# Peptides against a protein of PDB entry 5ZK1, part 7

Target 1, 52 residues: chain A of PDB entry 5ZK1
Amino acid sequence: KREVRLMKNREAARECRRKKKEYVKCLENRVAVLENQNKTLIEELKALKDLY
Target 2, 52 residues: chain A of PDB entry 5ZK1 as posed
Amino acid sequence: KREVRLMKNREAARESRRKKKEYVKCLENRVAVLENQNKTLIEELKALKDLY

## One batch from the design tools (peptide; made by RFdiffusion4, then SolubleMPNN)

Design b1_p9_6_s4 (from b1_p9_6, 4 letters changed)
Fold by OpenDDE base, seed 1:
Structure b1_p9_6_s4 (fold): chain B 52 residues (1-52), chain A 9 residues (1-9)
Amino acid sequence: as target 1 above (52 residues)
Amino acid sequence: PLPAPPVLP
């Protein structure tokens, strides 16, 4: 009985760590995309201000 | 917290 509970806890802990790693990677990718979009928009706004 | 976006000049 105790060993089966410890096995299930180890499996749940592995799955929790996997989900956390995937979530962090998703956030890192979203940050990189938003930073690049923000940089491009700032460069476009500067180029438009330099034309007037 | 993420840093605030740069203030546009």
Scores: peptide ipSAE 0.022, ipTM 0.564, DockQ to the pose 0.032
Fold by OpenDDE base, seed 5:
Structure b1_p9_6_s4 (fold): chain B 52 residues (1-52), chain A 9 residues (1-9)
Amino acid sequence: as target 1 above (52 residues)
Amino acid sequence: PLPAPPVLP
């Protein structure tokens, strides 16, 4: 009984760490996309201001 | 899961 509980806890802890790593990677990708979009919008706004 | 934002071209 104790060994089976320890095995299940180790599996759950591995899965928790995997899910956390995947979630962080998803956030990093989202930040990179939003930062690129924001740079482009700022450059477009500068180009529009430099025309007047 | 939030949908991945569209990558602007």
Scores: peptide ipSAE 0.022, ipTM 0.590, DockQ to the pose 0.048
Fold by OpenDDE base, seed 2:
Structure b1_p9_6_s4 (fold): chain B 52 residues (1-52), chain A 9 residues (1-9)
Amino acid sequence: as target 1 above (52 residues)
Amino acid sequence: PLPAPPVLP
């Protein structure tokens, strides 16, 4: 009984760490895309303002 | 439970 509970806990802990790593990677990719889009939009707005 | 990753617009 104790051994089986420890095995299931180790499996659940591995899966929890995997899901956390995937979630953080998804957020990091989203932040990088949004930061690049915002930078491009700010540069475009500046270029338009410098033409008029 | 971890929150689901937010969908990109």
Scores: peptide ipSAE 0.029, ipTM 0.600, DockQ to the pose 0.173
Fold by OpenDDE base, seed 4:
Order: structure tokens, then C-alpha cells, then sequence
Structure b1_p9_6_s4 (fold): chain B 52 residues (1-52), chain A 9 residues (1-9)
């Protein structure tokens, strides 16, 4: 029936949008962690340069 | 574009 195909399409479209939102959130979290680690390593390298 | 990494002194 047409109604069942339209229901399945709406469910698939909701799931596609959910997966995209989760993927973007995963990338944003990874960027934030890497930026913080990079900042810490740069600060440690500065502190080591000030000892020599 | 991501901001460029800070230049090391």
C-alpha cells in the first residue's frame, strides 16, 4: 500500500537525520579534545623552552 | 575552515 511506503520513507528520513546529528556531535567532541590536547602540549613546550 | 593552529614561538 502507498501509505506503508510513505511511513517507511518518513522513518528512514528521521533515522538519516539522527545519524547525521550524532556524527557531527562526534566530530565536534573530537575537535574539542584535540584542540585542548594541542593547547596543553604547546604550553608544556613553552615551559620547557623557558628552562633552557 | 578550521582556524590555523597557533604558531609555536
Amino acid sequence: as target 1 above (52 residues)
Amino acid sequence: PLPAPPVLP
Scores: peptide ipSAE 0.023, ipTM 0.552, DockQ to the pose 0.029

Design b1_p9_7_s1 (from b1_p9_7 with T7V)
Fold by OpenDDE base, seed 2:
Structure b1_p9_7_s1 (fold): chain B 52 residues (1-52), chain A 9 residues (1-9)
Amino acid sequence: as target 1 above (52 residues)
Amino acid sequence: PLPPPPVLP
């Protein structure tokens, strides 16, 4: 009984770490896209202000 | 539970 519980806990802990790594990678990609979009919009707004 | 990954626009 104890060994089976320890095995299941090790499997659950591996899956938890995998899901956490995938979630962090998804957030990092979202931040990079939003930062690039924000930079582009700020540059476009500057270019428009320099025309008037 | 971890929240679902955010959908990118």
Scores: peptide ipSAE 0.032, ipTM 0.619, DockQ to the pose 0.167
Fold by OpenDDE base, seed 4:
Structure b1_p9_7_s1 (fold): chain B 52 residues (1-52), chain A 9 residues (1-9)
Amino acid sequence: as target 1 above (52 residues)
Amino acid sequence: PLPPPPVLP
């Protein structure tokens, strides 16, 4: 009984770490895309303001 | 829930 509980806990902890790593990578990619889009929109807004 | 993958521009 104890060894099976410890095995299941180790498997659950491995899966938790895997899901956390995938979640962080997804957030990092989303931040990089949003930072690029925000930079482009700020540059376009500056160029538009310099025309008027 | 996991966020959806970024939509590339």
Scores: peptide ipSAE 0.029, ipTM 0.630, DockQ to the pose 0.089
Fold by OpenDDE base, seed 5:
Structure b1_p9_7_s1 (fold): chain B 52 residues (1-52), chain A 9 residues (1-9)
Amino acid sequence: as target 1 above (52 residues)
Amino acid sequence: PLPPPPVLP
């Protein structure tokens, strides 16, 4: 009984670490996309202001 | 901490 509980806990802890790593990678990708979009919008706004 | 959003010009 104790060994089966320890095995299940080790499996759950591996899965928790995997899900956390995948979530962080998803956030990093989302940040990179939003930073690039924001940079483009700032450059477009600057180009529009430099016309006046 | 995320860097603050760039200050819009």
Scores: peptide ipSAE 0.023, ipTM 0.566, DockQ to the pose 0.034
Fold by OpenDDE base, seed 1:
Structure b1_p9_7_s1 (fold): chain B 52 residues (1-52), chain A 9 residues (1-9)
Amino acid sequence: as target 1 above (52 residues)
Amino acid sequence: PLPPPPVLP
């Protein structure tokens, strides 16, 4: 009984670490996209202000 | 730490 609980806990802990790594990578990619979009929008706003 | 959001001009 104890060994089966320890095996299931090790499997659950591996899956938890995998899901956390995937979630962090998804957030890092979203941040990089939003930072690039924000830079482009700021540059477009500057170019529009320089036309007037 | 994430950098602060860029300040809009």
Scores: peptide ipSAE 0.024, ipTM 0.599, DockQ to the pose 0.033

Design b1_p9_7_s2 (from b1_p9_7 with P1A T7V)
Fold by OpenDDE base, seed 3:
Structure b1_p9_7_s2 (fold): chain B 52 residues (1-52), chain A 9 residues (1-9)
Amino acid sequence: as target 1 above (52 residues)
Amino acid sequence: ALPPPPVLP
């Protein structure tokens, strides 16, 4: 009984670390996309203001 | 479940 509980805990801990790594990667990708979009929008707003 | 990513402004 004890060894089976320790095995299941090790598996759950591996899965928790995997899910956390995937979540961080999704955040990093989202930040990179939003930073690029924000840069483009700022450049467009600057170009529009320089016309007036 | 992991929380959803923060909404950036």
Scores: peptide ipSAE 0.033, ipTM 0.617, DockQ to the pose 0.188
Fold by OpenDDE base, seed 5:
Structure b1_p9_7_s2 (fold): chain B 52 residues (1-52), chain A 9 residues (1-9)
Amino acid sequence: as target 1 above (52 residues)
Amino acid sequence: ALPPPPVLP
């Protein structure tokens, strides 16, 4: 009984670490996309301001 | 550390 509980806890801890790593990678990708979009919008706004 | 959001011009 104790060994089975320890095995299940180790599996749950591995899965928790995997899910956290995948979530961080998803956030990093979302940040990179938003940073690129924001850069483009700032460059477009500068180009519009430099026309006047 | 996330870079600070670019300050709006």
Scores: peptide ipSAE 0.025, ipTM 0.599, DockQ to the pose 0.034
Fold by OpenDDE base, seed 1:
Structure b1_p9_7_s2 (fold): chain B 52 residues (1-52), chain A 9 residues (1-9)
Amino acid sequence: as target 1 above (52 residues)
Amino acid sequence: ALPPPPVLP
């Protein structure tokens, strides 16, 4: 009984760490895309203001 | 913490 509970807990802990790593990677990718889009929009707005 | 968004020019 105890050993089966410890095995299931180790499996659940491995899966929790995997899901956390995937979630962080998803957030990092989203941040990189949004930062690049924001930089491009700021540069475009600056270029438009420099024409007037 | 993430840095604040850049200020628009």
Scores: peptide ipSAE 0.030, ipTM 0.625, DockQ to the pose 0.034
Fold by OpenDDE base, seed 4:
Structure b1_p9_7_s2 (fold): chain B 52 residues (1-52), chain A 9 residues (1-9)
Amino acid sequence: as target 1 above (52 residues)
Amino acid sequence: ALPPPPVLP
């Protein structure tokens, strides 16, 4: 009985760490895309203001 | 901490 509880706890802990790593990677990718888009839009707005 | 967003020109 104890060995089965320890096995299930190790599996749950591995899955928790996996889900956390995937969530952080998803946020990092979203931040990188939004930062690049925001940089491009700011550069475009600057170029338009320099023409008028 | 994430850097603050750039200010619009």
Scores: peptide ipSAE 0.029, ipTM 0.601, DockQ to the pose 0.031

Design b1_p9_8_s2 (from b1_p9_8, 3 letters changed)
Fold by OpenDDE base, seed 2:
Structure b1_p9_8_s2 (fold): chain B 52 residues (1-52), chain A 9 residues (1-9)
Amino acid sequence: as target 1 above (52 residues)
Amino acid sequence: ALPAPPVLP
């Protein structure tokens, strides 16, 4: 009984760490895309203001 | 809920 509970806890802890790593990677990718889009839009707005 | 993956333009 004890050994089976410890095994299940180790499996659940591995899966929890995996899901957390995937979540962080998804947020990091979203931040990088949004930061790049924001930078491009600011540069385009600057270029348009420098034409007039 | 996990956020959906970023939609690239």
Scores: peptide ipSAE 0.031, ipTM 0.645, DockQ to the pose 0.093
Fold by OpenDDE base, seed 5:
Structure b1_p9_8_s2 (fold): chain B 52 residues (1-52), chain A 9 residues (1-9)
Amino acid sequence: as target 1 above (52 residues)
Amino acid sequence: ALPAPPVLP
């Protein structure tokens, strides 16, 4: 009984670490996309202000 | 769960 509980805990801990890494990667990708869009919008706004 | 970011083309 003890060994089965330790095995299940190791599996749950591996899955928790996997899910955390996937979540962080999803956030990093979202930040990179939003930062790129924000830069483009700021550059477009500057170009429009420099035209008038 | 946050929805997956849209894959930019």
Scores: peptide ipSAE 0.028, ipTM 0.616, DockQ to the pose 0.060
Fold by OpenDDE base, seed 1:
Structure b1_p9_8_s2 (fold): chain B 52 residues (1-52), chain A 9 residues (1-9)
Amino acid sequence: as target 1 above (52 residues)
Amino acid sequence: ALPAPPVLP
């Protein structure tokens, strides 16, 4: 009984670490996209202000 | 902490 509970806990802990790594990578990619979009919009706004 | 967003011109 005890060893089966320890095996199931090890499997659940591996899956938890995998899901956390995937979630962090998704957030990092979303941040990089938003930072690039924000930079482009700021550059476009500067270029428009320099024309008028 | 995430860096602060860039300030709009």
Scores: peptide ipSAE 0.030, ipTM 0.617, DockQ to the pose 0.033
Fold by OpenDDE base, seed 4:
Structure b1_p9_8_s2 (fold): chain B 52 residues (1-52), chain A 9 residues (1-9)
Amino acid sequence: as target 1 above (52 residues)
Amino acid sequence: ALPAPPVLP
């Protein structure tokens, strides 16, 4: 009985670390996309301002 | 903190 609880705890701890790593990677990808989109929109706004 | 976006001139 004790060994099964310790096994399940080790599995749950591995899964928690995996999910945290996947969540951080998802946030890093979202930040990179939003930073690129923001840069493009700023460059487009600058180009429009230089026409008027 | 993330760096602030560039300010337009």
Scores: peptide ipSAE 0.025, ipTM 0.587, DockQ to the pose 0.028

Design b1_p9_8_s3 (from b1_p9_8 with P4A T7V)
Fold by OpenDDE base, seed 1:
Structure b1_p9_8_s3 (fold): chain B 52 residues (1-52), chain A 9 residues (1-9)
Amino acid sequence: as target 1 above (52 residues)
Amino acid sequence: PLPAPPVLP
């Protein structure tokens, strides 16, 4: 009985760590995309201000 | 917290 509970806890802990790693990677990718979009928009706004 | 976006000049 105790060993089966410890096995299930180890499996749940592995799955929790996997989900956390995937979530962090998703956030890192979203940050990189938003930073690049923000940089491009700032460069476009500067180029438009330099034309007037 | 993420840093605030740069203030546009």
Scores: peptide ipSAE 0.022, ipTM 0.564, DockQ to the pose 0.032
Fold by OpenDDE base, seed 5:
Structure b1_p9_8_s3 (fold): chain B 52 residues (1-52), chain A 9 residues (1-9)
Amino acid sequence: as target 1 above (52 residues)
Amino acid sequence: PLPAPPVLP
């Protein structure tokens, strides 16, 4: 009984760490996309201001 | 899961 509980806890802890790593990677990708979009919008706004 | 934002071209 104790060994089976320890095995299940180790599996759950591995899965928790995997899910956390995947979630962080998803956030990093989202930040990179939003930062690129924001740079482009700022450059477009500068180009529009430099025309007047 | 939030949908991945569209990558602007």
Scores: peptide ipSAE 0.022, ipTM 0.590, DockQ to the pose 0.049
Fold by OpenDDE base, seed 2:
Structure b1_p9_8_s3 (fold): chain B 52 residues (1-52), chain A 9 residues (1-9)
Amino acid sequence: as target 1 above (52 residues)
Amino acid sequence: PLPAPPVLP
């Protein structure tokens, strides 16, 4: 009984760490895309303002 | 439970 509970806990802990790593990677990719889009939009707005 | 990753617009 104790051994089986420890095995299931180790499996659940591995899966929890995997899901956390995937979630953080998804957020990091989203932040990088949004930061690049915002930078491009700010540069475009500046270029338009410098033409008029 | 971890929150689901937010969908990109």
Scores: peptide ipSAE 0.029, ipTM 0.600, DockQ to the pose 0.167
Fold by OpenDDE base, seed 4:
Order: structure tokens, then C-alpha cells, then sequence
Structure b1_p9_8_s3 (fold): chain B 52 residues (1-52), chain A 9 residues (1-9)
């Protein structure tokens, strides 16, 4: 029936949008962690340069 | 574009 195909399409479209939102959130979290680690390593390298 | 990494002194 047409109604069942339209229901399945709406469910698939909701799931596609959910997966995209989760993927973007995963990338944003990874960027934030890497930026913080990079900042810490740069600060440690500065502190080591000030000892020599 | 991501901001460029800070230049090391």
C-alpha cells in the first residue's frame, strides 16, 4: 500500500537525520579534545623552552 | 575552515 511506503520513507528520513546529528556531535567532541590536547602540549613546550 | 593552529614561538 502507498501509505506503508510513505511511513517507511518518513522513518528512514528521521533515522538519516539522527545519524547525521550524532556524527557531527562526534566530530565536534573530537575537535574539542584535540584542540585542548594541542593547547596543553604547546604550553608544556613553552615551559620547557623557558628552562633552557 | 578550521582556524590555523597557533604558531609555536
Amino acid sequence: as target 1 above (52 residues)
Amino acid sequence: PLPAPPVLP
Scores: peptide ipSAE 0.023, ipTM 0.552, DockQ to the pose 0.029

Design b1_p9_8_s4 (from b1_p9_8 with P1A T7V)
Fold by OpenDDE base, seed 3:
Structure b1_p9_8_s4 (fold): chain B 52 residues (1-52), chain A 9 residues (1-9)
Amino acid sequence: as target 1 above (52 residues)
Amino acid sequence: ALPPPPVLP
């Protein structure tokens, strides 16, 4: 009984670390996309203001 | 479940 509980805990801990790594990667990708979009929008707003 | 990513402004 004890060894089976320790095995299941090790598996759950591996899965928790995997899910956390995937979540961080999704955040990093989202930040990179939003930073690029924000840069483009700022450049467009600057170009529009320089016309007036 | 992991929380959803923060909404950036």
Scores: peptide ipSAE 0.033, ipTM 0.617, DockQ to the pose 0.188
Fold by OpenDDE base, seed 4:
Structure b1_p9_8_s4 (fold): chain B 52 residues (1-52), chain A 9 residues (1-9)
Amino acid sequence: as target 1 above (52 residues)
Amino acid sequence: ALPPPPVLP
């Protein structure tokens, strides 16, 4: 009985760490895309203001 | 901490 509880706890802990790593990677990718888009839009707005 | 967003020109 104890060995089965320890096995299930190790599996749950591995899955928790996996889900956390995937969530952080998803946020990092979203931040990188939004930062690049925001940089491009700011550069475009600057170029338009320099023409008028 | 994430850097603050750039200010619009």
Scores: peptide ipSAE 0.029, ipTM 0.601, DockQ to the pose 0.032
Fold by OpenDDE base, seed 1:
Structure b1_p9_8_s4 (fold): chain B 52 residues (1-52), chain A 9 residues (1-9)
Amino acid sequence: as target 1 above (52 residues)
Amino acid sequence: ALPPPPVLP
């Protein structure tokens, strides 16, 4: 009984760490895309203001 | 913490 509970807990802990790593990677990718889009929009707005 | 968004020019 105890050993089966410890095995299931180790499996659940491995899966929790995997899901956390995937979630962080998803957030990092989203941040990189949004930062690049924001930089491009700021540069475009600056270029438009420099024409007037 | 993430840095604040850049200020628009």
Scores: peptide ipSAE 0.030, ipTM 0.625, DockQ to the pose 0.034
Fold by OpenDDE base, seed 5:
Structure b1_p9_8_s4 (fold): chain B 52 residues (1-52), chain A 9 residues (1-9)
Amino acid sequence: as target 1 above (52 residues)
Amino acid sequence: ALPPPPVLP
């Protein structure tokens, strides 16, 4: 009984670490996309301001 | 550390 509980806890801890790593990678990708979009919008706004 | 959001011009 104790060994089975320890095995299940180790599996749950591995899965928790995997899910956290995948979530961080998803956030990093979302940040990179938003940073690129924001850069483009700032460059477009500068180009519009430099026309006047 | 996330870079600070670019300050709006």
Scores: peptide ipSAE 0.025, ipTM 0.599, DockQ to the pose 0.034

## One batch from the design tools (peptide; made by RFdiffusion4, then SolubleMPNN)

Design b1_p10_1_s1 (from b1_p10_1, 3 letters changed)
Fold by OpenDDE base, seed 5:
Structure b1_p10_1_s1 (fold): chain B 52 residues (1-52), chain A 10 residues (1-10)
Amino acid sequence: as target 1 above (52 residues)
Amino acid sequence: KIEELKKEIE
């Protein structure tokens, strides 16, 4: 029936948007961790250079 | 899969 196809399409579109939002949030968290690690390593390298 | 990727990043 046409109605069942429209329902399944709406469900698939909701699931696609959910998965995309979760993937973006995973990338944002990864960027934040890597930026923090990189900042710490730069600060440590600066402190080490300031000793010589 | 996405929850596994989050745990590997923390």
Scores: peptide ipSAE 0.028, ipTM 0.528, DockQ to the pose 0.600
Fold by OpenDDE base, seed 1:
Structure b1_p10_1_s1 (fold): chain B 52 residues (1-52), chain A 10 residues (1-10)
Amino acid sequence: as target 1 above (52 residues)
Amino acid sequence: KIEELKKEIE
């Protein structure tokens, strides 16, 4: 009984770490895309402002 | 679910 509980706890801890790593990677990708879109929009707004 | 969230951001 104790060994099976320790095994299940180790498996649950591995899965928790995997899900956390995937979630952080998703947030990092989202930040990179939003930063690039924001940079492009600022550059476009600057180019439009420099025409007038 | 996590791969769906990546495709909605691209």
Scores: peptide ipSAE 0.028, ipTM 0.524, DockQ to the pose 0.562
Fold by OpenDDE base, seed 2:
Structure b1_p10_1_s1 (fold): chain B 52 residues (1-52), chain A 10 residues (1-10)
Amino acid sequence: as target 1 above (52 residues)
Amino acid sequence: KIEELKKEIE
């Protein structure tokens, strides 16, 4: 019984670390997309201001 | 769920 509980705890801790790594990667991708979109919008706004 | 969030951002 004790060994089975320790095994399940180790599995749960591995799964928690996996989910955290996957969540961080999702946030990193979201930041990269938003930074690129923001850069494009700033460049478009500059080009529009330089016409007036 | 996490793969759905990746598709909404792309």
Scores: peptide ipSAE 0.028, ipTM 0.525, DockQ to the pose 0.590
Fold by OpenDDE base, seed 4:
Structure b1_p10_1_s1 (fold): chain B 52 residues (1-52), chain A 10 residues (1-10)
Amino acid sequence: as target 1 above (52 residues)
Amino acid sequence: KIEELKKEIE
């Protein structure tokens, strides 16, 4: 019985680490997209300001 | 769920 509980705990810990890695990758992709959009909007605002 | 959230951000 103890060995089966230790096996299930190891499987749950692997799944927890997998889900955390996927969540971090989703946040990293979101940050990269938002940083690129923000950079483009700042460049467009500068170009508009340089026309006036 | 996580793949749906990626598509809403792109």
Scores: peptide ipSAE 0.029, ipTM 0.533, DockQ to the pose 0.544

Design b1_p10_1_s2 (from b1_p10_1, 3 letters changed)
Fold by OpenDDE base, seed 3:
Structure b1_p10_1_s2 (fold): chain B 52 residues (1-52), chain A 10 residues (1-10)
Amino acid sequence: as target 1 above (52 residues)
Amino acid sequence: EIEELKKEIE
């Protein structure tokens, strides 16, 4: 009984760390895309303002 | 959830 509980806890802790790493990577990708889109939109808005 | 969020960013 104790060994099975320790095994399940180790598996759950590995899975929690895996999910957290994947979630952080997803957020990092989202931030990179949004930062690039925001940069492009700011550059486009600047170019439009420089035409007037 | 996490895999759906990855597909929404691509």
Scores: peptide ipSAE 0.029, ipTM 0.531, DockQ to the pose 0.641
Fold by OpenDDE base, seed 2:
Structure b1_p10_1_s2 (fold): chain B 52 residues (1-52), chain A 10 residues (1-10)
Amino acid sequence: as target 1 above (52 residues)
Amino acid sequence: EIEELKKEIE
């Protein structure tokens, strides 16, 4: 009984760490895309202002 | 859930 509970806890802890790593990677990718889009939009707005 | 969020970012 104790060994089976320890095995299940180790499996659950591995899965929790996996899900957390994937979620952080998803957020890091979203931040990188949004930062790049925001930079491009600021550069485009600057180029449009320099035409007037 | 996490895989849907990855598709929304690509």
Scores: peptide ipSAE 0.029, ipTM 0.524, DockQ to the pose 0.657
Fold by OpenDDE base, seed 1:
Structure b1_p10_1_s2 (fold): chain B 52 residues (1-52), chain A 10 residues (1-10)
Amino acid sequence: as target 1 above (52 residues)
Amino acid sequence: EIEELKKEIE
């Protein structure tokens, strides 16, 4: 039936949007962690350079 | 950029 195909397409489109949102959130969290780690390492290296 | 951060550490 046409209606069953349209229902399955709507479900697949919802799942695709969910997976995309989860992937973007994972990337945003990874970027925030890496930016903070890089900032801390740069500050530690500057502090070490200022001691010599 | 990563290259600007490298120049601040050098």
Scores: peptide ipSAE 0.022, ipTM 0.542, DockQ to the pose 0.038
Fold by OpenDDE base, seed 5:
Structure b1_p10_1_s2 (fold): chain B 52 residues (1-52), chain A 10 residues (1-10)
Amino acid sequence: as target 1 above (52 residues)
Amino acid sequence: EIEELKKEIE
């Protein structure tokens, strides 16, 4: 029936939007962790250079 | 897929 196809399409579209939002949040978290690690490593390298 | 990527970041 047409109605069942429209319902399945609405469900698939909701799931696609959910997955995309979760993927973006995962990338944002990865970027934040890597930026923090990189900052810490740069600060440590600076502190080591300032000792010599 | 997405849950594997979350585990690599923790």
Scores: peptide ipSAE 0.029, ipTM 0.526, DockQ to the pose 0.675

Design b1_p10_1_s3 (from b1_p10_1, 4 letters changed)
Fold by OpenDDE base, seed 5:
Structure b1_p10_1_s3 (fold): chain B 52 residues (1-52), chain A 10 residues (1-10)
Amino acid sequence: as target 1 above (52 residues)
Amino acid sequence: EIEKLKKEIE
């Protein structure tokens, strides 16, 4: 039936948007962790250079 | 798949 196809399409579109939002949030968290680690490593390298 | 990536970043 046409109605069942439209329902399945709406469900698939909701699931696609959900997965995309979760993937973006995962990338944002990874970027934040890597930026913090990189900042810490740069600060440590600066502190080591300021000792010599 | 996305849940594995979340657990590797935490």
Scores: peptide ipSAE 0.033, ipTM 0.553, DockQ to the pose 0.632
Fold by OpenDDE base, seed 1:
Structure b1_p10_1_s3 (fold): chain B 52 residues (1-52), chain A 10 residues (1-10)
Amino acid sequence: as target 1 above (52 residues)
Amino acid sequence: EIEKLKKEIE
């Protein structure tokens, strides 16, 4: 009984760490895309402002 | 679920 509980706890802890790593990677990708879109929009707004 | 979020960001 104790060994099976320790095994299940180790498996649950591995899965929790995997899900956390995947979630962080998803947030990092979202930040990179939003930062690039924001940079492009600022550059376009600057180019339009420099025409007038 | 996390794979759906990756496809919505690409």
Scores: peptide ipSAE 0.033, ipTM 0.555, DockQ to the pose 0.596
Fold by OpenDDE base, seed 4:
Parts: sequence; structure tokens; C-alpha cells
Structure b1_p10_1_s3 (fold): chain B 52 residues (1-52), chain A 10 residues (1-10)
Amino acid sequence: as target 1 above (52 residues)
Amino acid sequence: EIEKLKKEIE
């Protein structure tokens, strides 16, 4: 039936959007952690440079 | 799989 194919396509499209949203959220969290670590390392390097 | 990647980044 055409209706069953259209239903399965809508379900697959919902699942694709869900997986994409979860992947983007994982990347956003990774970027936030790396940006914070990089900021801390730059601040530590500045503090070390100001001692010499 | 995505949950494993979240735990490796924390």
C-alpha cells in the first residue's frame, strides 16, 4: 500500500532528524569542553610568562 | 554509540 510506504518514510525522516539533533548536541558539548580547556591552558601559559 | 562518545569527552 502507498500509505504504508509514506508512513515508513515519515518515521525514517523523524529518526534521521532525532539522530542529527543528538550528533549536533554531542559536537556542541565537545566544542564547549575544548574551548574551556584551551582558555584555561592560555591563562596558565600567561601566568607562567608573567613570572619570568 | 553517541552515548559512548559523550562519556569519552567528559
Scores: peptide ipSAE 0.032, ipTM 0.552, DockQ to the pose 0.559
Fold by OpenDDE base, seed 2:
Structure b1_p10_1_s3 (fold): chain B 52 residues (1-52), chain A 10 residues (1-10)
Amino acid sequence: as target 1 above (52 residues)
Amino acid sequence: EIEKLKKEIE
C-alpha cells in the first residue's frame, strides 16, 4: 500500500512539472508573437507618420 | 487544452 501511494505521487509530480513546462512554452511563444506584431505595427505607424 | 491555446497564437 505505501509503495503504490509513493509511485502515484511521483507520477502526479512528473505530470504537474510537464504541464507547467508546456504552459510556460505557450506563454513564451505568445510573447514572441505579440512582440513581433507590436514591432511591425510601430514600424507601419512610423512609415505612415513620415508621409505627413 | 494547452494545444488549443497554441493554435490560437499561430
Scores: peptide ipSAE 0.033, ipTM 0.554, DockQ to the pose 0.619

